# Designs tried in a protein design run: peptides against a protein of PDB entry 5LHZ. Part 16

Target 1, 78 residues: chain A of PDB entry 5LHZ
Amino acid sequence: QLLKSVFVKNVGWATQLTSGAVWVQFNDGSQLVVQAGVSSISYTSPNGQTTRYGENEKLPDYIKQKLQCLSSILLMFS

## One batch from the design tools (peptide; aimed at target 1 V34 V38)

Design b2_p12_5_s3 (made by RFdiffusion4, then SolubleMPNN; from b2_p12_5, 5 letters changed)
Fold by OpenDDE base, seed 2:
Structure b2_p12_5_s3 (fold): chain B 78 residues (1-78), chain A 12 residues (1-12)
Amino acid sequence: as target 1 above (78 residues)
Amino acid sequence: SLLSEIRALLQS
């Protein structure tokens, strides 16, 4: 269930879910889902492939870039 | 880590 959605210029849409997760839908068709209390994030590529990344594994640079963007987005939800 | 920073922000 959706709680709040915000448009982020040059990025896409960010939605806070009732579960406490934040769901970002990027303009390139990729998606990120992050949630407090969960040690992994979910990334869905534009082709629909979903991968979960844990805290102790190496992240691709493009994932890091999207997470940096997400950091800024989360500040907007404050 | 970047993930820990994200989780910290979500917790706030």
Scores: peptide ipSAE 0.369, ipTM 0.832, DockQ to the pose 0.889
OpenDDE base, seeds 1, 3, 4, 5: peptide ipSAE 0.356, 0.339, 0.348, 0.232; ipTM 0.827, 0.821, 0.824, 0.775

Design b2_p12_5_s4 (made by RFdiffusion4, then SolubleMPNN; from b2_p12_5 with D8E K9L E12K)
Fold by OpenDDE base, seed 4:
Structure b2_p12_5_s4 (fold): chain B 78 residues (1-78), chain A 12 residues (1-12)
Amino acid sequence: as target 1 above (78 residues)
Amino acid sequence: SLLDEIRELLKK
């Protein structure tokens, strides 16, 4: 279930889920799901391929950039 | 780490 969805200019939509996760739908068609208490993040590319990344593995730069964006969004939520 | 930071933010 969705708790709140916010439009983020030049980024896309960010949604808080009842699960405790935050789901970002980027304008480029990619998606990112992050949840407290879960060691991995979920990234879905524009073509629909989903990959999970652990916190200790090397992340592609484009994912790091999206995570930085997510960080900014979360600061706005608080 | 970045993920740690994000997770901390999610908790708040």
Scores: peptide ipSAE 0.373, ipTM 0.824, DockQ to the pose 0.925
OpenDDE base, seeds 1, 2, 3, 5: peptide ipSAE 0.370, 0.372, 0.363, 0.370; ipTM 0.823, 0.823, 0.819, 0.824; seed 1 fails the geometry check

Design b2_p12_6 (made by RFdiffusion4)
Pose (drawn by RFdiffusion4):
Formats: C-alpha cells, sequence, structure tokens
Structure b2_p12_6 (pose): chain A 78 residues (1-78), chain P 12 residues (1-12)
C-alpha cells in the first residue's frame, strides 16, 4: 500500500501509495490526500477533522496553499 | 506523477 516516503524540510512528509494516490503529512499537523483517478481531494485539519472537496468547489486559501506546495513537491520528483 | 500533477493543477 505504501511506497517510499520522502522528507521535505520546512514542509513535511510526502508518500506515494500503490493506488496511485499521494498522502502529505505537513509539519502543522494537517494532512492532504489526492488521487490521479479521483475528482476529489481529502484534507485533515490538525484537530483530526476531515473534509473532502470536489473539483468544482471554491477551496479555502490554506487548502490552495497546500496544493501549491504539493505541486512543487511533485515537480521536484523529476 | 504527471497525471497527479495535472489533477493537483485542476484544483489550482
Amino acid sequence: as target 1 above (78 residues)
Amino acid sequence: LSSLQERVQSFL
């Protein structure tokens, strides 16, 4: 289920799963899950609360920031 | 990973 986990200083951990998903554990306690075949993203706050967002929903600013950092992480993997 | 990157950009 898990592949190699990569540590990114000042950000947190990034992990790729066998399902083609990416799970990011940020240093602020939040978590983000994305999958290539799924049209939704999963965000977990530091308090353990999970919220799923769809591609057609306006996302909160901090979700977009984490998605941008994730985009940079995926870019560095090439 | 390119497909994941395109998926992430679709939210941005």

Design b2_p12_6_s1 (made by RFdiffusion4, then SolubleMPNN; from b2_p12_6, 5 letters changed)
Fold by OpenDDE base, seed 2:
Structure b2_p12_6_s1 (fold): chain B 78 residues (1-78), chain A 12 residues (1-12)
Amino acid sequence: as target 1 above (78 residues)
Amino acid sequence: LEALLKKVQSFL
């Protein structure tokens, strides 16, 4: 399932999955999963609650910050 | 990964 995992300083771990998804495990215990071809993203809070967000939904700022971080990570891999 | 990048950016 896992292709590769990369340590990102001050962020956590970013993993590419064979499914085409990218899974980020943040140092604060939260997680993001993003996959091309899927219209939503998955966020898991440190307490384990998972929420899926659609592209037209307003996101909390703390999630936007993590997505911005993920964007930077993806730029590194591209 | 470019597709993922565009997807993520669309949420911002």
Scores: peptide ipSAE 0.692, ipTM 0.924, DockQ to the pose 0.896
OpenDDE base, seeds 1, 3, 4, 5: peptide ipSAE 0.689, 0.689, 0.688, 0.689; ipTM 0.923, 0.923, 0.923, 0.924

Design b2_p12_6_s2 (made by RFdiffusion4, then SolubleMPNN; from b2_p12_6, 6 letters changed)
Fold by OpenDDE base, seed 2:
Structure b2_p12_6_s2 (fold): chain B 78 residues (1-78), chain A 12 residues (1-12)
Amino acid sequence: as target 1 above (78 residues)
Amino acid sequence: IQALLDKVQSFL
């Protein structure tokens, strides 16, 4: 269930879910889902492929960039 | 939100 969605200029949409997760839908069609209490994050590429990454895994730079963007978004929510 | 911030930062 959706709790609140916020439009982020030049990024896309960020949505808080009732589960406590944050779901970001980027303009390029990719998506990130991050949830407290869950040790992994979910990334969906524009082609629809979803990959879960653990906290000890090395991430591609393009995903790191999106996570940094997500950090900025989360600061907006605080 | 802080928990999420910490989570994200742990991946960077």
Scores: peptide ipSAE 0.734, ipTM 0.938, DockQ to the pose 0.928
OpenDDE base, seeds 1, 3, 4, 5: peptide ipSAE 0.733, 0.734, 0.733, 0.733; ipTM 0.937, 0.937, 0.937, 0.937

Design b2_p12_6_s3 (made by RFdiffusion4, then SolubleMPNN; from b2_p12_6, 6 letters changed)
Fold by OpenDDE base, seed 2:
Structure b2_p12_6_s3 (fold): chain B 78 residues (1-78), chain A 12 residues (1-12)
Amino acid sequence: as target 1 above (78 residues)
Amino acid sequence: INDLLKKVQSFL
């Protein structure tokens, strides 16, 4: 279930889930899901392909950019 | 949120 969704200008929507996860829906149609206590992050591309990345994996630059964006979003709520 | 922030930053 959803707890709260916030609109982020030039980014999309960020939603806090009852699970404790944060779900970001980007304007380009991609998505990120991050959750404390889970060792991986989930990225879904605009075409619907979902990939999970571990902390020690090499990330594509475009995903790093989105994670940096997510970091700034989280800072806004901390 | 702080835990999530640390997690995300660990990927960068």
Scores: peptide ipSAE 0.691, ipTM 0.924, DockQ to the pose 0.898
OpenDDE base, seeds 1, 3, 4, 5: peptide ipSAE 0.690, 0.690, 0.689, 0.689; ipTM 0.923, 0.923, 0.923, 0.923

Design b2_p12_6_s4 (made by RFdiffusion4, then SolubleMPNN; from b2_p12_6, 5 letters changed)
Fold by OpenDDE base, seed 2:
Structure b2_p12_6_s4 (fold): chain B 78 residues (1-78), chain A 12 residues (1-12)
Amino acid sequence: as target 1 above (78 residues)
Amino acid sequence: LQALLDKVQSFL
């Protein structure tokens, strides 16, 4: 259910899914999935552990950095 | 797309 994948220099790949989600595969092996209408985000660490975070949770700084990166990517799509 | 931006920003 991939719509479009974009290579992002020094980051990895960002993919739009038919579901409306955006899936980022970072160069370090981690992954981030964000979807409008869903109150949580999904982060997968390089070791394969997946954690969902709610909007009221405090995130580790390294995840915040990746979310900020994702924001920049989304702006590229606009 | 804006909805996604808003969503991401809400986590920061």
Scores: peptide ipSAE 0.694, ipTM 0.926, DockQ to the pose 0.908
OpenDDE base, seeds 1, 3, 4, 5: peptide ipSAE 0.692, 0.694, 0.694, 0.692; ipTM 0.926, 0.926, 0.926, 0.926

Design b2_p12_7 (made by RFdiffusion4)
Pose (drawn by RFdiffusion4):
Structure b2_p12_7 (pose): chain A 78 residues (1-78), chain P 12 residues (1-12)
Amino acid sequence: as target 1 above (78 residues)
Amino acid sequence: LTSLHQRVQSFL
């Protein structure tokens, strides 16, 4: 289920799963899950609360920031 | 990983 986990200083951990998903554990206690075949993203707050967002929803600013950092992480993997 | 990057950009 898990592949190699990569540590990114000042950001946190990024892990790729066998399902083609990416799970990021940020240093602020939040988590983000994305999958290539799924039209939704999963965000977990530091308090353990999970919220799923769809591609057609306006996302909160901090979700977009984490998505941008994730994009940079995926870019460095090339 | 390209497909994942494109999926992430679709939310941005």

Design b2_p12_7_s1 (made by RFdiffusion4, then SolubleMPNN; from b2_p12_7, 6 letters changed)
Fold by OpenDDE base, seed 2:
Structure b2_p12_7_s1 (fold): chain B 78 residues (1-78), chain A 12 residues (1-12)
Amino acid sequence: as target 1 above (78 residues)
Amino acid sequence: IQALLDKVQSFL
């Protein structure tokens, strides 16, 4: 269930879910889902492929960039 | 939100 969605200029949409997760839908069609209490994050590429990454895994730079963007978004929510 | 911030930062 959706709790609140916020439009982020030049990024896309960020949505808080009732589960406590944050779901970001980027303009390029990719998506990130991050949830407290869950040790992994979910990334969906524009082609629809979803990959879960653990906290000890090395991430591609393009995903790191999106996570940094997500950090900025989360600061907006605080 | 802080928990999420910490989570994200742990991946960077």
Scores: peptide ipSAE 0.734, ipTM 0.938, DockQ to the pose 0.929
OpenDDE base, seeds 1, 3, 4, 5: peptide ipSAE 0.733, 0.734, 0.733, 0.733; ipTM 0.937, 0.937, 0.937, 0.937

Design b2_p12_7_s2 (made by RFdiffusion4, then SolubleMPNN; from b2_p12_7, 7 letters changed)
Fold by OpenDDE base, seed 2:
Structure b2_p12_7_s2 (fold): chain B 78 residues (1-78), chain A 12 residues (1-12)
Amino acid sequence: as target 1 above (78 residues)
Amino acid sequence: IQALLDKVLSFL
């Protein structure tokens, strides 16, 4: 279930889920899901492929950039 | 939100 969705200019949509997760839908068609209490994050590429990354894994730079963007979004929520 | 922020930052 969706709690709140906010439009982020030049980024896309960021949605808080009742589960406590944050779901970002980027303009390029990719998606990111982060949830407290879960040790991994979920990234879905524009082609629909989903990959989960653990805390000890090295992330591709393009994913790091999206996480940096997400961190900025979360700061706006706080 | 803080917990989520901390988590995201831990991946960077």
Scores: peptide ipSAE 0.700, ipTM 0.930, DockQ to the pose 0.911
OpenDDE base, seeds 1, 3, 4, 5: peptide ipSAE 0.699, 0.700, 0.700, 0.699; ipTM 0.930, 0.930, 0.930, 0.930

Design b2_p12_7_s3 (made by RFdiffusion4, then SolubleMPNN; from b2_p12_7, 6 letters changed)
Fold by OpenDDE base, seed 2:
Structure b2_p12_7_s3 (fold): chain B 78 residues (1-78), chain A 12 residues (1-12)
Amino acid sequence: as target 1 above (78 residues)
Amino acid sequence: MQALLDKVQSFL
């Protein structure tokens, strides 16, 4: 259920899903999925381990960096 | 996209 995929230089691919979620596939093999109306975000490590983080959880810095990158991507889409 | 942006920012 892909809606649109955009190549992001030095980052990877960002895809809008018909569900309203945005899925980012980073060059390092990690992934982020964020969806409005859902209180958690999904991070998949390059090893394939998926972790969901709630809005009140402290995130590792490397994930924060990727979320900051995602913010920039979302600004591009807006 | 604004809703998603707000969501992401809430985690930072």
Scores: peptide ipSAE 0.702, ipTM 0.930, DockQ to the pose 0.899
OpenDDE base, seeds 1, 3, 4, 5: peptide ipSAE 0.699, 0.699, 0.700, 0.699; ipTM 0.929, 0.929, 0.929, 0.929

Design b2_p12_7_s4 (made by RFdiffusion4, then SolubleMPNN; from b2_p12_7, 6 letters changed)
Fold by OpenDDE base, seed 4:
Structure b2_p12_7_s4 (fold): chain B 78 residues (1-78), chain A 12 residues (1-12)
Amino acid sequence: as target 1 above (78 residues)
Amino acid sequence: IQELLDKVQSFL
């Protein structure tokens, strides 16, 4: 269930879920889900492939960039 | 939100 969705210029949409997650739908068709209480993050590529990453894994740079973007979005929500 | 922020930062 959705709590709040915000449009982020040149990024896409960011949604807070009642589950405690934040879901970002990027303009390139990729998606990122970060959820409280879960040790992993979920990335979905534009082709629909979903991968979960643990905290100690080395992430591809393109995902790090999206996470940095997500950080900025989270600051907007605070 | 702070919890999520801290979590995201831990991946960077």
Scores: peptide ipSAE 0.742, ipTM 0.937, DockQ to the pose 0.826
OpenDDE base, seeds 1, 2, 3, 5: peptide ipSAE 0.739, 0.742, 0.741, 0.741; ipTM 0.937, 0.937, 0.937, 0.937

Design b2_p12_8 (made by RFdiffusion4)
Pose (drawn by RFdiffusion4):
Structure b2_p12_8 (pose): chain A 78 residues (1-78), chain P 12 residues (1-12)
Amino acid sequence: as target 1 above (78 residues)
Amino acid sequence: LTSLKEKVESFL
């Protein structure tokens, strides 16, 4: 289920799963899960609360920030 | 990984 986990200083951990998903554990206690075949993203706050967002929903600013950092993490993997 | 990046950017 898990592949190699990569540590990114000042951001956190990034892990790729066998399902083709990416799970990021940020240093602020939040988590983000994305999958190539799924039209939704999963965010978990530091308090353990999970919220799923769809592609057609306006996302909160901090979700977008984390998605940008994730984009940069995926870019460095090339 | 390219498909994942494109999917992430679709939310932005």

Design b2_p12_8_s1 (made by RFdiffusion4, then SolubleMPNN; from b2_p12_8, 4 letters changed; failed a check: near_copy:native)
Amino acid sequence: IQSLLEKVQSFL

Design b2_p12_8_s2 (made by RFdiffusion4, then SolubleMPNN; from b2_p12_8, 6 letters changed)
Fold by OpenDDE base, seed 2:
Structure b2_p12_8_s2 (fold): chain B 78 residues (1-78), chain A 12 residues (1-12)
Amino acid sequence: as target 1 above (78 residues)
Amino acid sequence: IKELLDKVQSFL
């Protein structure tokens, strides 16, 4: 279930889930899900392909950029 | 939120 959704200018929507996860839906159609207690993050590309990444993995730059954006969003909620 | 922030930053 959804707790709260906030609109982020030039980014998209960020939603807090009752599960403790944060779900970001970017304007380009991609998505990120991060959740406490889970070692991986989930990225869904605009074409719907979902990939889970572990902390030890090399990330594509475009995903790093989205994570940097997510970091800024999380700071807004702190 | 802090835990999530730390997690995300660990990926960067």
Scores: peptide ipSAE 0.726, ipTM 0.934, DockQ to the pose 0.829
OpenDDE base, seeds 1, 3, 4, 5: peptide ipSAE 0.725, 0.725, 0.725, 0.724; ipTM 0.934, 0.934, 0.934, 0.933

Design b2_p12_8_s3 (made by RFdiffusion4, then SolubleMPNN; from b2_p12_8, 6 letters changed)
Fold by OpenDDE base, seed 5:
Structure b2_p12_8_s3 (fold): chain B 78 residues (1-78), chain A 12 residues (1-12)
Amino acid sequence: as target 1 above (78 residues)
Amino acid sequence: IEELLKKVQSFL
């Protein structure tokens, strides 16, 4: 269930879900999902391939950049 | 949100 969606200029859309997740849909077609109580994060590439990453994994720089963006979005929500 | 923030930051 969707709680709230916000448009983020030059980024895309960020949505809060009742599940405790935040879902970001980037302008390039990629997506990130971070879920409360789950140790991994989910990245979906523009071609639709989804990969889950644990916090102990080394992330590609392009994903880290998107996570930095997500961090900024979350800070804005607080 | 704060929990999610800490989680995301732990990946960076």
Scores: peptide ipSAE 0.726, ipTM 0.934, DockQ to the pose 0.862
OpenDDE base, seeds 1, 2, 3, 4: peptide ipSAE 0.725, 0.726, 0.725, 0.726; ipTM 0.934, 0.934, 0.933, 0.934

Design b2_p12_8_s4 (made by RFdiffusion4, then SolubleMPNN; from b2_p12_8, 5 letters changed)
Fold by OpenDDE base, seed 2:
Structure b2_p12_8_s4 (fold): chain B 78 residues (1-78), chain A 12 residues (1-12)
Amino acid sequence: as target 1 above (78 residues)
Amino acid sequence: MQSLLDKVQSFL
């Protein structure tokens, strides 16, 4: 299921999955999963709580910051 | 990856 994992300095690890998803494991223990064809994103907090957010939902700033980071990572893979 | 990038950007 894993294609490749890349270490991202000061961020954590970014993994491409055969499913078409990108999974980011942040140094603070949180995680993001984004997948093509799926309209929502998945965020897991350091305490293990997972929340899915739709494209029209307002996100907490701390999640937006992580998404901005993810954008930079995706640019690396493109 | 472009599709994913567009998706993420839509959340920001």
Scores: peptide ipSAE 0.652, ipTM 0.916, DockQ to the pose 0.815
OpenDDE base, seeds 1, 3, 4, 5: peptide ipSAE 0.649, 0.649, 0.648, 0.648; ipTM 0.915, 0.916, 0.915, 0.915

## One batch from the design tools (peptide; aimed at target 1 L3 Q16 V34 L74)

Design b2_p13_3 (made by RFdiffusion4)
Pose (drawn by RFdiffusion4):
Structure b2_p13_3 (pose): chain A 78 residues (1-78), chain P 13 residues (1-13)
Amino acid sequence: as target 1 above (78 residues)
Amino acid sequence: SLTEVHERVQSFL
């Protein structure tokens, strides 16, 4: 289920899963899960609360920030 | 596979 986990200083951990998903554990306690075939993203706050967002929903600013950092992480993997 | 994930991430941005 898990592939190689990569440490990115000042951000946290990024991990690719066998399902084609990416799970990021940020240093602020939050988590983000995305999947290539799924039209939704999963965010978990530092307090353990999980919220799923759809592609047509206006996302909160901090979700977008984490998605930008994730985009940069995926870019560095090439 | 990671390119497809990246493109999915851009769809939210």

Design b2_p13_3_s1 (made by RFdiffusion4, then SolubleMPNN; from b2_p13_3, 6 letters changed)
Fold by OpenDDE base, seed 3:
Structure b2_p13_3_s1 (fold): chain B 78 residues (1-78), chain A 13 residues (1-13)
Amino acid sequence: as target 1 above (78 residues)
Amino acid sequence: QLQAVLDKVQSFL
């Protein structure tokens, strides 16, 4: 279930879920899901392909950029 | 759980 949804100008939508996850839907059609208590993050590309990344993996730069954006959004939530 | 999510995101950076 949804707890809170925030529209972020020039980024997209960020939603906090009751599951402990944050779900970001970017304007380019990609998505990120990060959940407390889960050791990996989920990235869905604009074409719908989903990839999970573990905590010790080297991330592609474009995903790091989206995570940096998410970090900023989370700071806004707090 | 928001702080936990933030900590996780930052651990990936």
Scores: peptide ipSAE 0.755, ipTM 0.943, DockQ to the pose 0.902
OpenDDE base, seeds 1, 2, 4, 5: peptide ipSAE 0.753, 0.754, 0.755, 0.754; ipTM 0.943, 0.943, 0.943, 0.943

Design b2_p13_3_s2 (made by RFdiffusion4, then SolubleMPNN; from b2_p13_3, 6 letters changed)
Fold by OpenDDE base, seed 4:
Structure b2_p13_3_s2 (fold): chain B 78 residues (1-78), chain A 13 residues (1-13)
Amino acid sequence: as target 1 above (78 residues)
Amino acid sequence: TLQAVLQKVQSFL
């Protein structure tokens, strides 16, 4: 269930879910899900492949860039 | 909370 959705120009849509997760749907077709209380984040590539990353893992640069973007988006939510 | 999510995101960066 959705609590709030925000359109971000040149990025996509960011949605806060009742589960406590934030779900970002990027314009390139990729998706990112981050939820408090869960030790990993979920990234779905445009081809539909989903990968989970833990906090201590080395992240691909493109994932880090998405997370940096999400960080900025979250500041907009507040 | 959004704050908790933000903290998590920042921990990955």
Scores: peptide ipSAE 0.760, ipTM 0.945, DockQ to the pose 0.926
OpenDDE base, seeds 1, 2, 3, 5: peptide ipSAE 0.759, 0.759, 0.758, 0.760; ipTM 0.945, 0.945, 0.945, 0.945

Design b2_p13_3_s3 (made by RFdiffusion4, then SolubleMPNN; from b2_p13_3, 5 letters changed)
Fold by OpenDDE base, seed 4:
Structure b2_p13_3_s3 (fold): chain B 78 residues (1-78), chain A 13 residues (1-13)
Amino acid sequence: as target 1 above (78 residues)
Amino acid sequence: TLEAVLQRVQSFL
């Protein structure tokens, strides 16, 4: 279930879920899910392939950039 | 909470 959805110019949509997760749908068609209490993040590429990354893994730069973007969004609404 | 999510995100950066 959705708590709140926010449109972010030049980024996409960021949605807070009742599960404690934040779901970002980027303009390029990719998606990112970060959930409180879960040590991994979920990235879905534009073609629909989903990969989970743990904190001990090396992240591709493009995913780090999207996480940086999400961080900025969250800080903006804090 | 959004704060908890932020902490999780920042742990990857």
Scores: peptide ipSAE 0.757, ipTM 0.945, DockQ to the pose 0.914
OpenDDE base, seeds 1, 2, 3, 5: peptide ipSAE 0.756, 0.755, 0.756, 0.756; ipTM 0.945, 0.945, 0.945, 0.945

Design b2_p13_3_s4 (made by RFdiffusion4, then SolubleMPNN; from b2_p13_3, 5 letters changed)
Fold by OpenDDE base, seed 4:
Structure b2_p13_3_s4 (fold): chain B 78 residues (1-78), chain A 13 residues (1-13)
Amino acid sequence: as target 1 above (78 residues)
Amino acid sequence: MLQAVLEKVQSFL
């Protein structure tokens, strides 16, 4: 279930789910899911490939950039 | 829960 969706110019859509997750759908077709209580994040590339990254893993720079973006988006939800 | 998500995101940065 969706709680709130926010359109972010030049980024995409960010949605808060009742599960405690935030789901970002980027304009490039990629997706990012970060959920409270889950030790990993989920990234889906534009081709549909999903990869999970743990909190202690080194992230690809492009994912790190999207997380930086998500951080700023989360502040917009407040 | 939003705060928890924010903290998680920030932990990856």
Scores: peptide ipSAE 0.733, ipTM 0.938, DockQ to the pose 0.889
OpenDDE base, seeds 1, 2, 3, 5: peptide ipSAE 0.732, 0.733, 0.733, 0.733; ipTM 0.938, 0.938, 0.938, 0.938

Design b2_p13_4 (made by RFdiffusion4)
Pose (drawn by RFdiffusion4):
Structure b2_p13_4 (pose): chain A 78 residues (1-78), chain P 13 residues (1-13)
Amino acid sequence: as target 1 above (78 residues)
Amino acid sequence: SLTAVHERVQSFL
């Protein structure tokens, strides 16, 4: 289920899964899961609360920031 | 596989 986990200083951990998903554990306690075939993203707050967002929903600013950092992480993997 | 994920992430941005 898990592939190699990569540590990115000042951000946190990024992990690729066998299902084609990426799971990011940020240093602020939040978590983000995305998948290539799924039209939704999963965010978990530092307090353990999980919220799923759809592609057609306006996302909160901090979700977008984490998505940008994730985009940069995926870019560095090339 | 990670390229497809990256494109999916851009769809939210």

Design b2_p13_4_s1 (made by RFdiffusion4, then SolubleMPNN; from b2_p13_4, 5 letters changed)
Fold by OpenDDE base, seed 3:
Structure b2_p13_4_s1 (fold): chain B 78 residues (1-78), chain A 13 residues (1-13)
Amino acid sequence: as target 1 above (78 residues)
Amino acid sequence: QLQAVLEKVKSFL
């Protein structure tokens, strides 16, 4: 269930879910899902492949960039 | 829960 959806210029959409997760749909077709209480994050590529990354894994740079973007969005929510 | 999500995101950076 959705709580709030925000359009972010030149980024895409960020949605807060009732589950406590934040779901970001990027303009390039990729997606991120981050949820409190879950030790991993979910990334879906534009081609639809989903990968979960654990907290101690080395992330690809392109994912780090998207997480940095998400961090900025979350700060905006506060 | 947003603050917790933020902290999680930061932990991956």
Scores: peptide ipSAE 0.759, ipTM 0.944, DockQ to the pose 0.916
OpenDDE base, seeds 1, 2, 4, 5: peptide ipSAE 0.756, 0.758, 0.758, 0.758; ipTM 0.944, 0.944, 0.944, 0.944

Design b2_p13_4_s2 (made by RFdiffusion4, then SolubleMPNN; from b2_p13_4, 4 letters changed)
Fold by OpenDDE base, seed 3:
Structure b2_p13_4_s2 (fold): chain B 78 residues (1-78), chain A 13 residues (1-13)
Amino acid sequence: as target 1 above (78 residues)
Amino acid sequence: QLQAVLEKVQSFL
């Protein structure tokens, strides 16, 4: 269930879910889901492939960039 | 839960 959806210019949509997760839908068609209490994050590529990354894994640069963007969005909400 | 999500995101960076 959705709590709040925010349009972010030149990025896409960021949605807070009742589960405690934040779901970002990027303009390039990729998606991120990050949830408190879960040790991994979920990335879905534009082609629809979903990969989970653990907290100690080395992330691809393109995913790090999207996480940096998400961090900025979350800081804006605070 | 946003604070916890922020901390998690930052832990990956």
Scores: peptide ipSAE 0.757, ipTM 0.944, DockQ to the pose 0.916
OpenDDE base, seeds 1, 2, 4, 5: peptide ipSAE 0.755, 0.755, 0.755, 0.756; ipTM 0.943, 0.943, 0.943, 0.943

Design b2_p13_4_s3 (made by RFdiffusion4, then SolubleMPNN; from b2_p13_4, 4 letters changed)
Fold by OpenDDE base, seed 4:
Structure b2_p13_4_s3 (fold): chain B 78 residues (1-78), chain A 13 residues (1-13)
Amino acid sequence: as target 1 above (78 residues)
Amino acid sequence: MLQAVLEKVQSFL
């Protein structure tokens, strides 16, 4: 279930789910899911490939950039 | 829960 969706110019859509997750759908077709209580994040590339990254893993720079973006988006939800 | 998500995101940065 969706709680709130926010359109972010030049980024995409960010949605808060009742599960405690935030789901970002980027304009490039990629997706990012970060959920409270889950030790990993989920990234889906534009081709549909999903990869999970743990909190202690080194992230690809492009994912790190999207997380930086998500951080700023989360502040917009407040 | 939003705060928890924010903290998680920030932990990856």
Scores: peptide ipSAE 0.733, ipTM 0.938, DockQ to the pose 0.891
OpenDDE base, seeds 1, 2, 3, 5: peptide ipSAE 0.732, 0.733, 0.733, 0.733; ipTM 0.938, 0.938, 0.938, 0.938

Design b2_p13_4_s4 (made by RFdiffusion4, then SolubleMPNN; from b2_p13_4, 4 letters changed)
Fold by OpenDDE base, seed 5:
Structure b2_p13_4_s4 (fold): chain B 78 residues (1-78), chain A 13 residues (1-13)
Amino acid sequence: as target 1 above (78 residues)
Amino acid sequence: TLQAVLDRVQSFL
């Protein structure tokens, strides 16, 4: 279930879930899910392919950029 | 919490 959804100009939508996850839907059609207590993150490409990344994996730069964006969004919420 | 999510994000950066 959704706790809160926030529209972020030039980025997309960021939604806080009751599960403890934050779900970002980017304008390019990609999605990012990060959850507290889970050691991996989920990235969905615009074509719908979902990949999970663990902390010990090197991330593609485009995903790092989206995580940096998410970091900024989370700081905005605080 | 949002802070816990932020901590998780930062662990990847």
Scores: peptide ipSAE 0.762, ipTM 0.945, DockQ to the pose 0.902
OpenDDE base, seeds 1, 2, 3, 4: peptide ipSAE 0.762, 0.761, 0.762, 0.762; ipTM 0.945, 0.945, 0.945, 0.945

